# Peptides against a protein of PDB entry 4IGA: the designs that were tried, part 33

Target 1, 116 residues: chain A of PDB entry 4IGA
Amino acid sequence: KRVLIVDDAAFMRMMLKDIITKAGYEVAGEATNGREAVEKYKELKPDIVTMDITMPEMNGIDAIKEIMKIDPNAKIIVCSAMGQQAMVIEAIKAGAKDFIVKPFQPSRVVEALNKV

## One batch from the design tools (peptide; made by RFdiffusion4, then SolubleMPNN)

Design b1_p14_3_s1 (from b1_p14_3 with N2S I6V E8K)
Fold by OpenDDE base, seed 1:
Structure b1_p14_3_s1 (fold): chain B 116 residues (1-116), chain A 14 residues (1-14)
Amino acid sequence: as target 1 above (116 residues)
Amino acid sequence: MSQEEVDKLVEELL
């Protein structure tokens, strides 16, 4: 399965890429904001998306909503430092299938990838 | 929230 990684932090994208690849998944591509995420989703048609929330241009919640308009079957895993109850509710309501709080254990990312 | 608390909340919402 192919994964689109969405995060404004280069280090975080690198970390997720390592985890995803070692778990036997392919990295379809990367995006640095919600607008790029929507564009890359259309272009690459990944099987799974990892989505940050706090990003410039377009935040992760809005990106989830836009991706779900394009593909109601999209498999989106949130990965964010914004682990407040209200944010989790908003992300799941928008269409996310899982929510991982930063800082995270790599095994938890693998569990999410395998479950969605 | 802890990851455990988030996991519980997600399970309840889905």
Scores: peptide ipSAE 0.835, ipTM 0.974, DockQ to the pose 0.991
Fold by OpenDDE base, seed 4:
Structure b1_p14_3_s1 (fold): chain B 116 residues (1-116), chain A 14 residues (1-14)
Amino acid sequence: as target 1 above (116 residues)
Amino acid sequence: MSQEEVDKLVEELL
């Protein structure tokens, strides 16, 4: 399966790329904000998206909503430091299938990839 | 929230 990694932090994208590839998945591409995420989803048609929430240009919640318009079957895993109850509810309501709180265990990312 | 608390919440919402 191919994964689109969405995070404004280069370090976080690198970390996720390492986890994803070691778990036997392919990285389809990267996006640094929600607008790029939507564009890359259209272009690459990945099987899975890892989605940050706090990003410039377009936040992760809005990106989830736009991706779900493109593909109602999109498999989006949120990965965010914004682990508040209200944010989790908002992300799942928008269409996310899982929510991983930063800082995370690499095994929890692998579990999410395998489950969605 | 902890990841455990988030996991419970996600399970309740899906």
Scores: peptide ipSAE 0.836, ipTM 0.974, DockQ to the pose 0.990
Fold by OpenDDE base, seed 2:
Structure b1_p14_3_s1 (fold): chain B 116 residues (1-116), chain A 14 residues (1-14)
Amino acid sequence: as target 1 above (116 residues)
Amino acid sequence: MSQEEVDKLVEELL
């Protein structure tokens, strides 16, 4: 399965790429903001998306909503420092299938990839 | 919230 990694932080994208690759998944591509995430989703048609919330240009919640308009069956895992109850509810309501709080354990990312 | 608390909330919402 192919994963699109969405995060504005280069170090976080590198970390996720390492975890995803070691877990036996392919990295389809990367996006640095929500607008790029929507564009890359259309282009690459990944099987899974890892989605940050706090990004410039377009935040992760809006990106989830736009991706779900394109593909109602999209598999989106949120990975964010914004682990507040309200944010979790908003992400799941928008269409996310899981929510991982930063800082995270690599095993929790693997569990999410295998479950969605 | 802790990841454990988030996991419980997600399970309730899905």
Scores: peptide ipSAE 0.836, ipTM 0.974, DockQ to the pose 0.990
Fold by OpenDDE base, seed 3:
Structure b1_p14_3_s1 (fold): chain B 116 residues (1-116), chain A 14 residues (1-14)
Amino acid sequence: as target 1 above (116 residues)
Amino acid sequence: MSQEEVDKLVEELL
């Protein structure tokens, strides 16, 4: 399966790329904000998306909503420092299938990839 | 929230 990585932090994208590839998945591409995420989803048609929430241009919640309009079957895993109850509820309501809080254990990312 | 607490919440929502 191919994964689109969405995060404004270069270090975080690198970390996720290492975890994803080591787990036997392919990285379809990267996006640095929610607008790029929507564009890359249309272009690359990834099987899975890892989605940050706090990003410039367009936040992760809005990106989830836009991707779900394009593909109601999209498999989106949130990966965010915003682990408050309200944010988790909002992300799942928008269409996310899982929510990983930063800082995370690599095994939890692998678990999410295997489950969706 | 801890990841364990988030996992429980997600399970309840899905």
Scores: peptide ipSAE 0.832, ipTM 0.974, DockQ to the pose 0.942

Design b1_p14_3_s2 (from b1_p14_3 with N2T I6V E8K)
Fold by OpenDDE base, seed 3:
Structure b1_p14_3_s2 (fold): chain B 116 residues (1-116), chain A 14 residues (1-14)
Amino acid sequence: as target 1 above (116 residues)
Amino acid sequence: MTQEEVDKLVEELL
């Protein structure tokens, strides 16, 4: 399966890429904001998306909503420092299938990839 | 929230 990685932090994209590839998944591409995530989803048609929330241009919640309009079957895993109850509820309501809080254990990312 | 608390909340919402 192919994964689109969405995060504004280059270090976080690198870390997720290492985890994803070591787990036997392919990285379809990367995006640095929610607008780029929507564009890359249309272009690459990934099987899974890892989605940050706090990004410039377009936040992760709005990106989830736009991707779900394009593909109601999209498999989106949130990966965010914003682990507040209200944010988790909002992300799942928008269409996310899982929510990982930063800082995370690599095993929890692998569990999410295998479950969606 | 801890990851365990988030996992429980996600399970309740899905």
Scores: peptide ipSAE 0.828, ipTM 0.973, DockQ to the pose 0.943
Fold by OpenDDE base, seed 2:
Structure b1_p14_3_s2 (fold): chain B 116 residues (1-116), chain A 14 residues (1-14)
Amino acid sequence: as target 1 above (116 residues)
Amino acid sequence: MTQEEVDKLVEELL
């Protein structure tokens, strides 16, 4: 399966790429904000998206909503430092299938990839 | 929230 990685932090994208590839998944591409995430989703048609919340241009919640309009079957895993109850509820309500709090254990990302 | 608390909340919401 192919994964689109969405995070404004280059370090985080590199870390997720290492985890994803070691778990036997392919990286379809990367996006640095919510607008690029929506564009790359249309272009690449990934099987899974890892989605940050706090990004410039467009935040992850809005990106989830826009991707879900394009593909109601989209498999989105949130990966965010914003692990407060209200944000988790908003992300799941927007259409996310899982929520991973930063800092995370690599095993928890693998569990999410295998479950969605 | 801890990841465990988030996991419980996600399970309740899905």
Scores: peptide ipSAE 0.830, ipTM 0.973, DockQ to the pose 0.991
Fold by OpenDDE base, seed 4:
Structure b1_p14_3_s2 (fold): chain B 116 residues (1-116), chain A 14 residues (1-14)
Amino acid sequence: as target 1 above (116 residues)
Amino acid sequence: MTQEEVDKLVEELL
């Protein structure tokens, strides 16, 4: 399966890329904000998206909503430092299938990839 | 929230 990685932090994208690749998944591409995420989803049609929340131009919640308009079957895993109850509820309500709190264990990312 | 607390909440919402 092919994964689109969405995070404004280059270090986080690199970390996720290592985890995803070692787990036997392919990295379809990367996006640095929610607008790029929507554009890349249209272009690449990935099987899975890892989505940050706090990003410039367009946040992860709005990106989830726009991706779900394109593909109601989109498989989005949130990866965010914003592990507050209200944010988890908002992400799942927007259409996310899982929520991973930063800092995370690599095994938890692999579990999400395998279950979504 | 811890990841465990988040996992419980996600399971309640899905």
Scores: peptide ipSAE 0.833, ipTM 0.974, DockQ to the pose 0.989
Fold by OpenDDE base, seed 1:
Structure b1_p14_3_s2 (fold): chain B 116 residues (1-116), chain A 14 residues (1-14)
Amino acid sequence: as target 1 above (116 residues)
Amino acid sequence: MTQEEVDKLVEELL
């Protein structure tokens, strides 16, 4: 399965790429904001998306909503430092299938990839 | 929230 990685932090994209690849998944591409995430989703048609929340141009909640309009079957895993109850509720209501809090255990990312 | 607390909340919401 192919994964689109969405995070404004280059270091975080690198970390997720290592985890995803070692778990036997392919990286379809990367996006640095929610607008790029929506564009890359249309272009690449990934099987899974990892989505940050706090990004410039367009935040992760809005990106989830826009991706779900394009593909109601999209498999989105949130990966965010914003682990507040309200943010988790908003992400799941927007259409996310899982929520991983930063800092995370690599095994928890692999579990999410395998379950969605 | 801890990851455990988030996991419980996600399970309740899905």
Scores: peptide ipSAE 0.832, ipTM 0.973, DockQ to the pose 0.990

Design b1_p14_3_s3 (from b1_p14_3, 5 letters changed)
Fold by OpenDDE base, seed 5:
Structure b1_p14_3_s3 (fold): chain B 116 residues (1-116), chain A 14 residues (1-14)
Amino acid sequence: as target 1 above (116 residues)
Amino acid sequence: MSQEEVEELVKKLL
C-alpha cells in the first residue's frame, strides 16, 4: 500500500518515511501543509494518509475534511503532538481512522497502518 | 493525553 505523508516538519516526514518503508509500505509522496495534502491526495490517490494537525496554510483537520469530500473512503491516520481530547474527537469526527500522539513509537505507526 | 488514553478514546469514538 502507498502512503501520503503530511507534516510540516521535515524531520517528522523523514522519520515517518523510514517507519513506513521499513514496514513494507510505499511512500506515495509528501506534503508540508493541508493544502498540499489535498492536492497530493487528488494526484497520487494514496491508500493511506498520515496527517499532522498543526500546519501552515491549512491545518490537518481541514485537510481531513477536504480529503473526505474527495474520497469518503480515505484512510487517514492522524499523527500529532496535539493529543487533547477535543482534538482527537474533532479529528475522528472529521473522518480520521486513528490518532497517534507525538512522540510515538514506530510500532504504533505500523499498527495503525496495518489496521486502518 | 497519553497514547493509551488516546487509543481508548479512538476506540470509543469509532
Scores: peptide ipSAE 0.766, ipTM 0.964, DockQ to the pose 0.983
Fold by OpenDDE base, seed 2:
Structure b1_p14_3_s3 (fold): chain B 116 residues (1-116), chain A 14 residues (1-14)
Amino acid sequence: as target 1 above (116 residues)
Amino acid sequence: MSQEEVEELVKKLL
């Protein structure tokens, strides 16, 4: 399966790429903000998206909503430092299938990839 | 929230 990685931090994208590829998944592409995430989703039609929340241009919640308009069956895993109860509720309500709080263990990402 | 707390919340919401 192919994964679109969305995070404004280059380091985080590199970290996720390593985890995802070692788990046997392919990286479809990367996006650095929510607007780019929506564009890349349309272009690449990935099987799974890892989605940051705090990003410039467009935040992850809005990006989830826009992707869900395009593909109601989208498989989105949130990966965010914003682990507040309200944010988790908002992300799941928007259509996310899981929420991983930063900092995370690689095994947690693998579990999410395998379950969504 | 801790990882465990978030996981439990997600399970309740889905």
Scores: peptide ipSAE 0.765, ipTM 0.964, DockQ to the pose 0.985
Fold by OpenDDE base, seed 3:
Structure b1_p14_3_s3 (fold): chain B 116 residues (1-116), chain A 14 residues (1-14)
Amino acid sequence: as target 1 above (116 residues)
Amino acid sequence: MSQEEVEELVKKLL
């Protein structure tokens, strides 16, 4: 399966890429904000998306909503430092299938990838 | 919230 990685932090994208590839998944591409995420989803048609929330241009919640309009069957895993109850509820309501709080263990990301 | 608390909340919402 192919994964689109969405995060404004280059270090975080690198970390997720290492975890995803070691787990036997392919990285379809990367995006640095929510607008780019929507564009890359249309272009690459990934099987899974890892989605940051706090990003410039377009935040992760809005990106989830736009991707779900394009593909109601999209498999989106949120990966965010914003681990507040209200944010988790909002992300799942928007269409996310899981929510991983930063900082995380690699095994948590692998578990999420395998479940969606 | 802790990782475990978030996982439990997600399970309740899905």
Scores: peptide ipSAE 0.761, ipTM 0.963, DockQ to the pose 0.938
Fold by OpenDDE base, seed 4:
Structure b1_p14_3_s3 (fold): chain B 116 residues (1-116), chain A 14 residues (1-14)
Amino acid sequence: as target 1 above (116 residues)
Amino acid sequence: MSQEEVEELVKKLL
């Protein structure tokens, strides 16, 4: 399966890329904000998206909503430092299938990839 | 919230 990685932090994208690749998934591409995420989803049609929340131009919640308009069957895993109850609720309400709080263990990401 | 707390919340919401 192919994964689109969305995070404004280059270090986080690198970390996720390593985890995803070692788990036997392919990285379809990367996006640095919610607008790029929507554009890349249209272009690449990935099987899974890892989505940050706090990003410039367009936040992860809005990106989830826009991707869900494009593909109601989109498989989006949120990866965010914003592990507050309200944010988790908002992300799932928007259409996310899982929520991983930062900092995370690689095994947690792999589990989410396998289950979504 | 902890990882466990978030996982339980997600399960509750889905």
Scores: peptide ipSAE 0.764, ipTM 0.964, DockQ to the pose 0.985

Design b1_p14_3_s4 (from b1_p14_3 with N2S I6V E12K)
Fold by OpenDDE base, seed 5:
Structure b1_p14_3_s4 (fold): chain B 116 residues (1-116), chain A 14 residues (1-14)
Amino acid sequence: as target 1 above (116 residues)
Amino acid sequence: MSQEEVDELVEKLL
């Protein structure tokens, strides 16, 4: 399966790329904000998206909503430092299938990839 | 929230 990695932090994208590839998944591409995420989703048609929330241009919640308009079957895993209850509810309501709090364990990312 | 608390919440919401 192919994964689109969405995070404004280059280090985080690198970390996720390492986890994803070591888990036997392919990295379809990367996005640095929610607008790029939507564009890349349209272009690449990834099987899974890892989605940050706090990003410039367009936040992750809005990106989830836009991706879900494109593909109601999109498999989106949120990966965010904003692990408060309201944000989790909002992300799941928007269409996310899982929510991983930063800092995370690599195994939890792999678990999410395998389950969505 | 801890990841455990988040997991429980996600499970409840899905």
Scores: peptide ipSAE 0.837, ipTM 0.974, DockQ to the pose 0.989
Fold by OpenDDE base, seed 3:
Structure b1_p14_3_s4 (fold): chain B 116 residues (1-116), chain A 14 residues (1-14)
Amino acid sequence: as target 1 above (116 residues)
Amino acid sequence: MSQEEVDELVEKLL
């Protein structure tokens, strides 16, 4: 399966890329904000998306909503420092299938990839 | 929230 990585932090994208590839998944591409995420989803047609929430241009919640309009079957895993109850509820309501809080254990990312 | 608490919440919502 191919994964689109969405995060504004270059270090975080690198970390996720290492975890994803070591787990036997392919990285379809990267996006640095929610607008790029929507564009890359249309272009690359990834099987899975890892989605940050707090990003410039367009936040992760809005990106989830736009991707779900394009593909109601999209498999989106949130990966965010915003682990508050309200944010988790909002992300799942928008269409996310899982929510990982930063800082995370690599095994939890692998678990999410295997489950969706 | 801890990851465990988030996992329980997600399970309840899905």
Scores: peptide ipSAE 0.834, ipTM 0.974, DockQ to the pose 0.942
Fold by OpenDDE base, seed 2:
Structure b1_p14_3_s4 (fold): chain B 116 residues (1-116), chain A 14 residues (1-14)
Amino acid sequence: as target 1 above (116 residues)
Amino acid sequence: MSQEEVDELVEKLL
């Protein structure tokens, strides 16, 4: 399965790429904001998306909503420092299948990839 | 919230 990694932080994208690759998944591509995430989703048609919330240009919640308009069956895992109850509710309501709080354990990312 | 608390919340929402 192919994963699109969405995060504005280069170090976080690198970390997720390592975890995803070691877990036996392919990295389809990367996006640095929500607008790029929507564009890359259309282009690459990944099987899974890892989605940050706090990004410039377009935040992760809006990106989830736009991706779900394109593909109602999209598999989106949120990975964010914004682990507040209200944010979790908003992410799941938008269409996310899981929510991982930063800082995270690599095993929890693998569990999410295998479950969605 | 902790990841455990988030997991419990996600399970209730899905």
Scores: peptide ipSAE 0.837, ipTM 0.974, DockQ to the pose 0.990
Fold by OpenDDE base, seed 1:
Structure b1_p14_3_s4 (fold): chain B 116 residues (1-116), chain A 14 residues (1-14)
Amino acid sequence: as target 1 above (116 residues)
Amino acid sequence: MSQEEVDELVEKLL
């Protein structure tokens, strides 16, 4: 399965790429904001998306909503430092299938990838 | 929230 990684932090994208590839998944591509995420989703048609929330241009919640309009079957895993109850509710309501709080254990990312 | 608390919340919402 192919994964689109969405995060404004280059270090975080690198970390997720390492986890994803070691788990036997392919990285379809990367995006640095929600607008790029929507564009890359259309272009690459990934099987899974990892989505940050706090990003410039377009935040992760809005990106989830736009991706779900394009593909109601999209498999989106949130990965964010914004682990407040209200944010989790908003992300799941928008269409996310899982929510991982930063800082995270690599095993939890693998569990999410295998479950969605 | 802890990851455990988030997991419980997600399970409830889905």
Scores: peptide ipSAE 0.837, ipTM 0.974, DockQ to the pose 0.991

Design b1_p14_4_s2 (from b1_p14_4, 6 letters changed)
Fold by OpenDDE base, seed 4:
Structure b1_p14_4_s2 (fold): chain B 116 residues (1-116), chain A 14 residues (1-14)
Amino acid sequence: as target 1 above (116 residues)
Amino acid sequence: DIEEILKRVKEALA
């Protein structure tokens, strides 16, 4: 399966890329904000999206909403940090299928990828 | 299931 990685932090994208590829998944592409995420989703038609919540230009919640309009069957895993409970809840209500918490635990990331 | 996910969210990010 192919994964679109969305996060404004290059280091975070790198970390996820390593975990995702080691788990046998392919990285479809990367996006640095919600607007790019929507554009890349249309372009790449990934199987899974890892979506950072807090991003400039367009946040993860709005990106999820837009992607769900494009593809109601989109498989989006929200990425958040401690203290972002309310935003994660909103993301789930918007259509996200699961969530992972930063700092990333490889086993949790893989588990989420396998289950969505 | 959304309810199960929300439960996990509350537990993990509490």
Scores: peptide ipSAE 0.635, ipTM 0.930, DockQ to the pose 0.327
Fold by OpenDDE base, seed 2:
Structure b1_p14_4_s2 (fold): chain B 116 residues (1-116), chain A 14 residues (1-14)
Amino acid sequence: as target 1 above (116 residues)
Amino acid sequence: DIEEILKRVKEALA
C-alpha cells in the first residue's frame, strides 16, 4: 500500500517515511500543509494518509474534510501531540480512521497502518 | 467504531 505523509515539519515527515518504508509500505509522496495534502491526494491517489493536525495555510482537520469529499473511502490516520485531544476528536468526527501521538512509536504507527 | 476510537483518544491524550 502507498502512503501520503502530511506534516509541516520536515523532520516528522522523515521519521514517518523511515517507519513506513521499513514496515513494507511505499511512500506515495509528501505534503507540507493541508492545501497541499488535498492536491497531493488528488494527484497520487494514495491508499493511506498520515495527517498532521496543526499546519499552516490549511489545518489537518480541514484537509481531512476536503479529502473525504473527494474520496469517502479515504483511510486517514491523524497525527497529534499531547494537549490536542479536542482537535483529534474533531479529526475523527471528520472521517479519520485512527490516530497516532507524537513522539511516534514505530510499533504504534505500523499498527495503525495495518488496521485502517 | 467511532466510540471506541474516541475512548482511546481520551485515554491517550488526557
Scores: peptide ipSAE 0.636, ipTM 0.930, DockQ to the pose 0.333
Fold by OpenDDE base, seed 5:
Structure b1_p14_4_s2 (fold): chain B 116 residues (1-116), chain A 14 residues (1-14)
Amino acid sequence: as target 1 above (116 residues)
Amino acid sequence: DIEEILKRVKEALA
């Protein structure tokens, strides 16, 4: 399966790319903000999206809402940090299928990828 | 199930 990685932090995208690739998934592409995420989703039609919540231009929650309009069956895993409970809840209500918490544990990332 | 996920969110991020 192909994964679109969305995070404004280059290091975070790199980390996820390593985890995703080592787990046998293909990286479809990367996005650095919510608007780019929506554009890349349309372009690449990935099987799974890892979606950071706090991003410039457009946050992850709004990106989720837009992607769900494009593809109601989108498989989105929201990425958050401690202290972002309210936003994660909102992301789940918007259609995200699961969540992972930073700093990521590779096994949790893989588990989420396998389950969505 | 959304309710189960939300429960996990609250537990993990509380």
Scores: peptide ipSAE 0.636, ipTM 0.931, DockQ to the pose 0.322
Fold by OpenDDE base, seed 3:
Structure b1_p14_4_s2 (fold): chain B 116 residues (1-116), chain A 14 residues (1-14)
Amino acid sequence: as target 1 above (116 residues)
Amino acid sequence: DIEEILKRVKEALA
């Protein structure tokens, strides 16, 4: 399966890329904000999206809503930090299938990828 | 389902 990684932080994208590839998944591409995420989703048609919640230009929740409009069957895993419970709940209600918490635990990331 | 996920969110991010 191919994964689109969405996060404004280069270091976070690097960490996820390492975890995802080590687990046997392919990285379809990367996006650095919500608007770019929507564009890359249309272009790459990934099987799974890891979606950062807070980003410039367009946040992760709005990106989820836009992606769900173009593909109601999209498989999106939201990435959050402690203190972002309300936003994660909103993301789940918007159609996200699961969530992972920063700092990332490789086993938890792999679990989410396998179950979505 | 969504209820199960929301429960996990509250437990993990509380």
Scores: peptide ipSAE 0.640, ipTM 0.932, DockQ to the pose 0.326

Design b1_p14_4_s3 (from b1_p14_4, 4 letters changed)
Fold by OpenDDE base, seed 2:
Structure b1_p14_4_s3 (fold): chain B 116 residues (1-116), chain A 14 residues (1-14)
Amino acid sequence: as target 1 above (116 residues)
Amino acid sequence: EIEEILKRVEEALK
């Protein structure tokens, strides 16, 4: 399966890329904000999206909503930090299939990838 | 199921 990694932080994208690749998944591409995420989703047609909540230009929740309009069957895993419960709940209600919490635990990331 | 996911969210992020 191919994964689109969405996060404004280059370090976070690099970390996820390593975890995802080691787990046997392919990285379809990267996006650095919500608008780019939507465009990359259209371009790459990934099987899974890891979606950071807090991003410039367009946040992760808005990106989820836009991707759901494009593909109601999109498999999105939302990425959040502690203290963002309300936003994660909103992301799930918007269509995200699971969540992972920063700082990332590789086993938890893999679990989420395998479940969606 | 969304309810199960939301329950896990509350447990993990409380």
Scores: peptide ipSAE 0.607, ipTM 0.922, DockQ to the pose 0.325
Fold by OpenDDE base, seed 1:
Structure b1_p14_4_s3 (fold): chain B 116 residues (1-116), chain A 14 residues (1-14)
Amino acid sequence: as target 1 above (116 residues)
Amino acid sequence: EIEEILKRVEEALK
């Protein structure tokens, strides 16, 4: 399965890429903001999206909503940090299928990928 | 299903 990784932080994208590829998944591509995420989803049609919702100056929740309009069957895993409970809840209500918490634990990331 | 996920969110991020 192919994964689109969305995060404004290059280091976070790199970390997820390593976990995802080691687990036997393919990285379809990367996006650095919500608008790019929507564009890349249309272009790449990934099987799974990891979506950062802690991006400053960018709205990960809106990106989820737009992707769900494009593909109601999209499999989105929201990525959050501590203190972002309200945003994660909103992401789930917007259609995200699961969540993972930063700092990432590889086993938890893989578990989420396997279950969505 | 959504209710279970929301409960996990609250437990993990409380």
Scores: peptide ipSAE 0.608, ipTM 0.924, DockQ to the pose 0.328
Fold by OpenDDE base, seed 4:
Structure b1_p14_4_s3 (fold): chain B 116 residues (1-116), chain A 14 residues (1-14)
Amino acid sequence: as target 1 above (116 residues)
Amino acid sequence: EIEEILKRVEEALK
């Protein structure tokens, strides 16, 4: 399965890429903001999306909503930090299938990838 | 399923 990684932080994308590839998944591509995420989703048609919602400016919730409009069956895993409960809840209500918490635990990331 | 996920959110991010 191919994964689109969305995060404004290059280090975070790198970390996820390592975990994802070691778990046997392919990285379809990367996006650094919500608009790019939607564009890349249309272009790449990934099987799974990891979507950062920790940065307010990124508007990850809107990206989820837009992706769900174009593909109601999209498999989106939300990436959040502690203190982001309300935003994660909103993401789930918008259609995200699961969530993972930063700092990432590789086993938890793999579990989410395998289950969505 | 959404209810189960929301429960996990509350537990993990409380």
Scores: peptide ipSAE 0.605, ipTM 0.923, DockQ to the pose 0.326
Fold by OpenDDE base, seed 5:
Structure b1_p14_4_s3 (fold): chain B 116 residues (1-116), chain A 14 residues (1-14)
Amino acid sequence: as target 1 above (116 residues)
Amino acid sequence: EIEEILKRVEEALK
């Protein structure tokens, strides 16, 4: 399966890329904001999306909503930090299938990828 | 449908 990684932080994308590839998944591409995520989803047609919900750029919730319009069966895993409960709940209600918490635990990331 | 995942969110991010 191919994964689109969305996060404004280059280091975070790099970390996820390492975890994802070591788990046997392919990285379809990367996006640094919500608008780019929507564009990349259309272009790459990934199987899974990891979406940084704490991005200050284009609202991650809006990005999820737009992707769900494109593909109602999209498999989106939101990435959050402690203190972001309300935003994660909103993301799930918008259609996200699962969530993972920063700092990432490789086993938890892989579990989420395998489940969606 | 999403009740279980929401419960996990609350547990993980409480």
Scores: peptide ipSAE 0.605, ipTM 0.924, DockQ to the pose 0.324

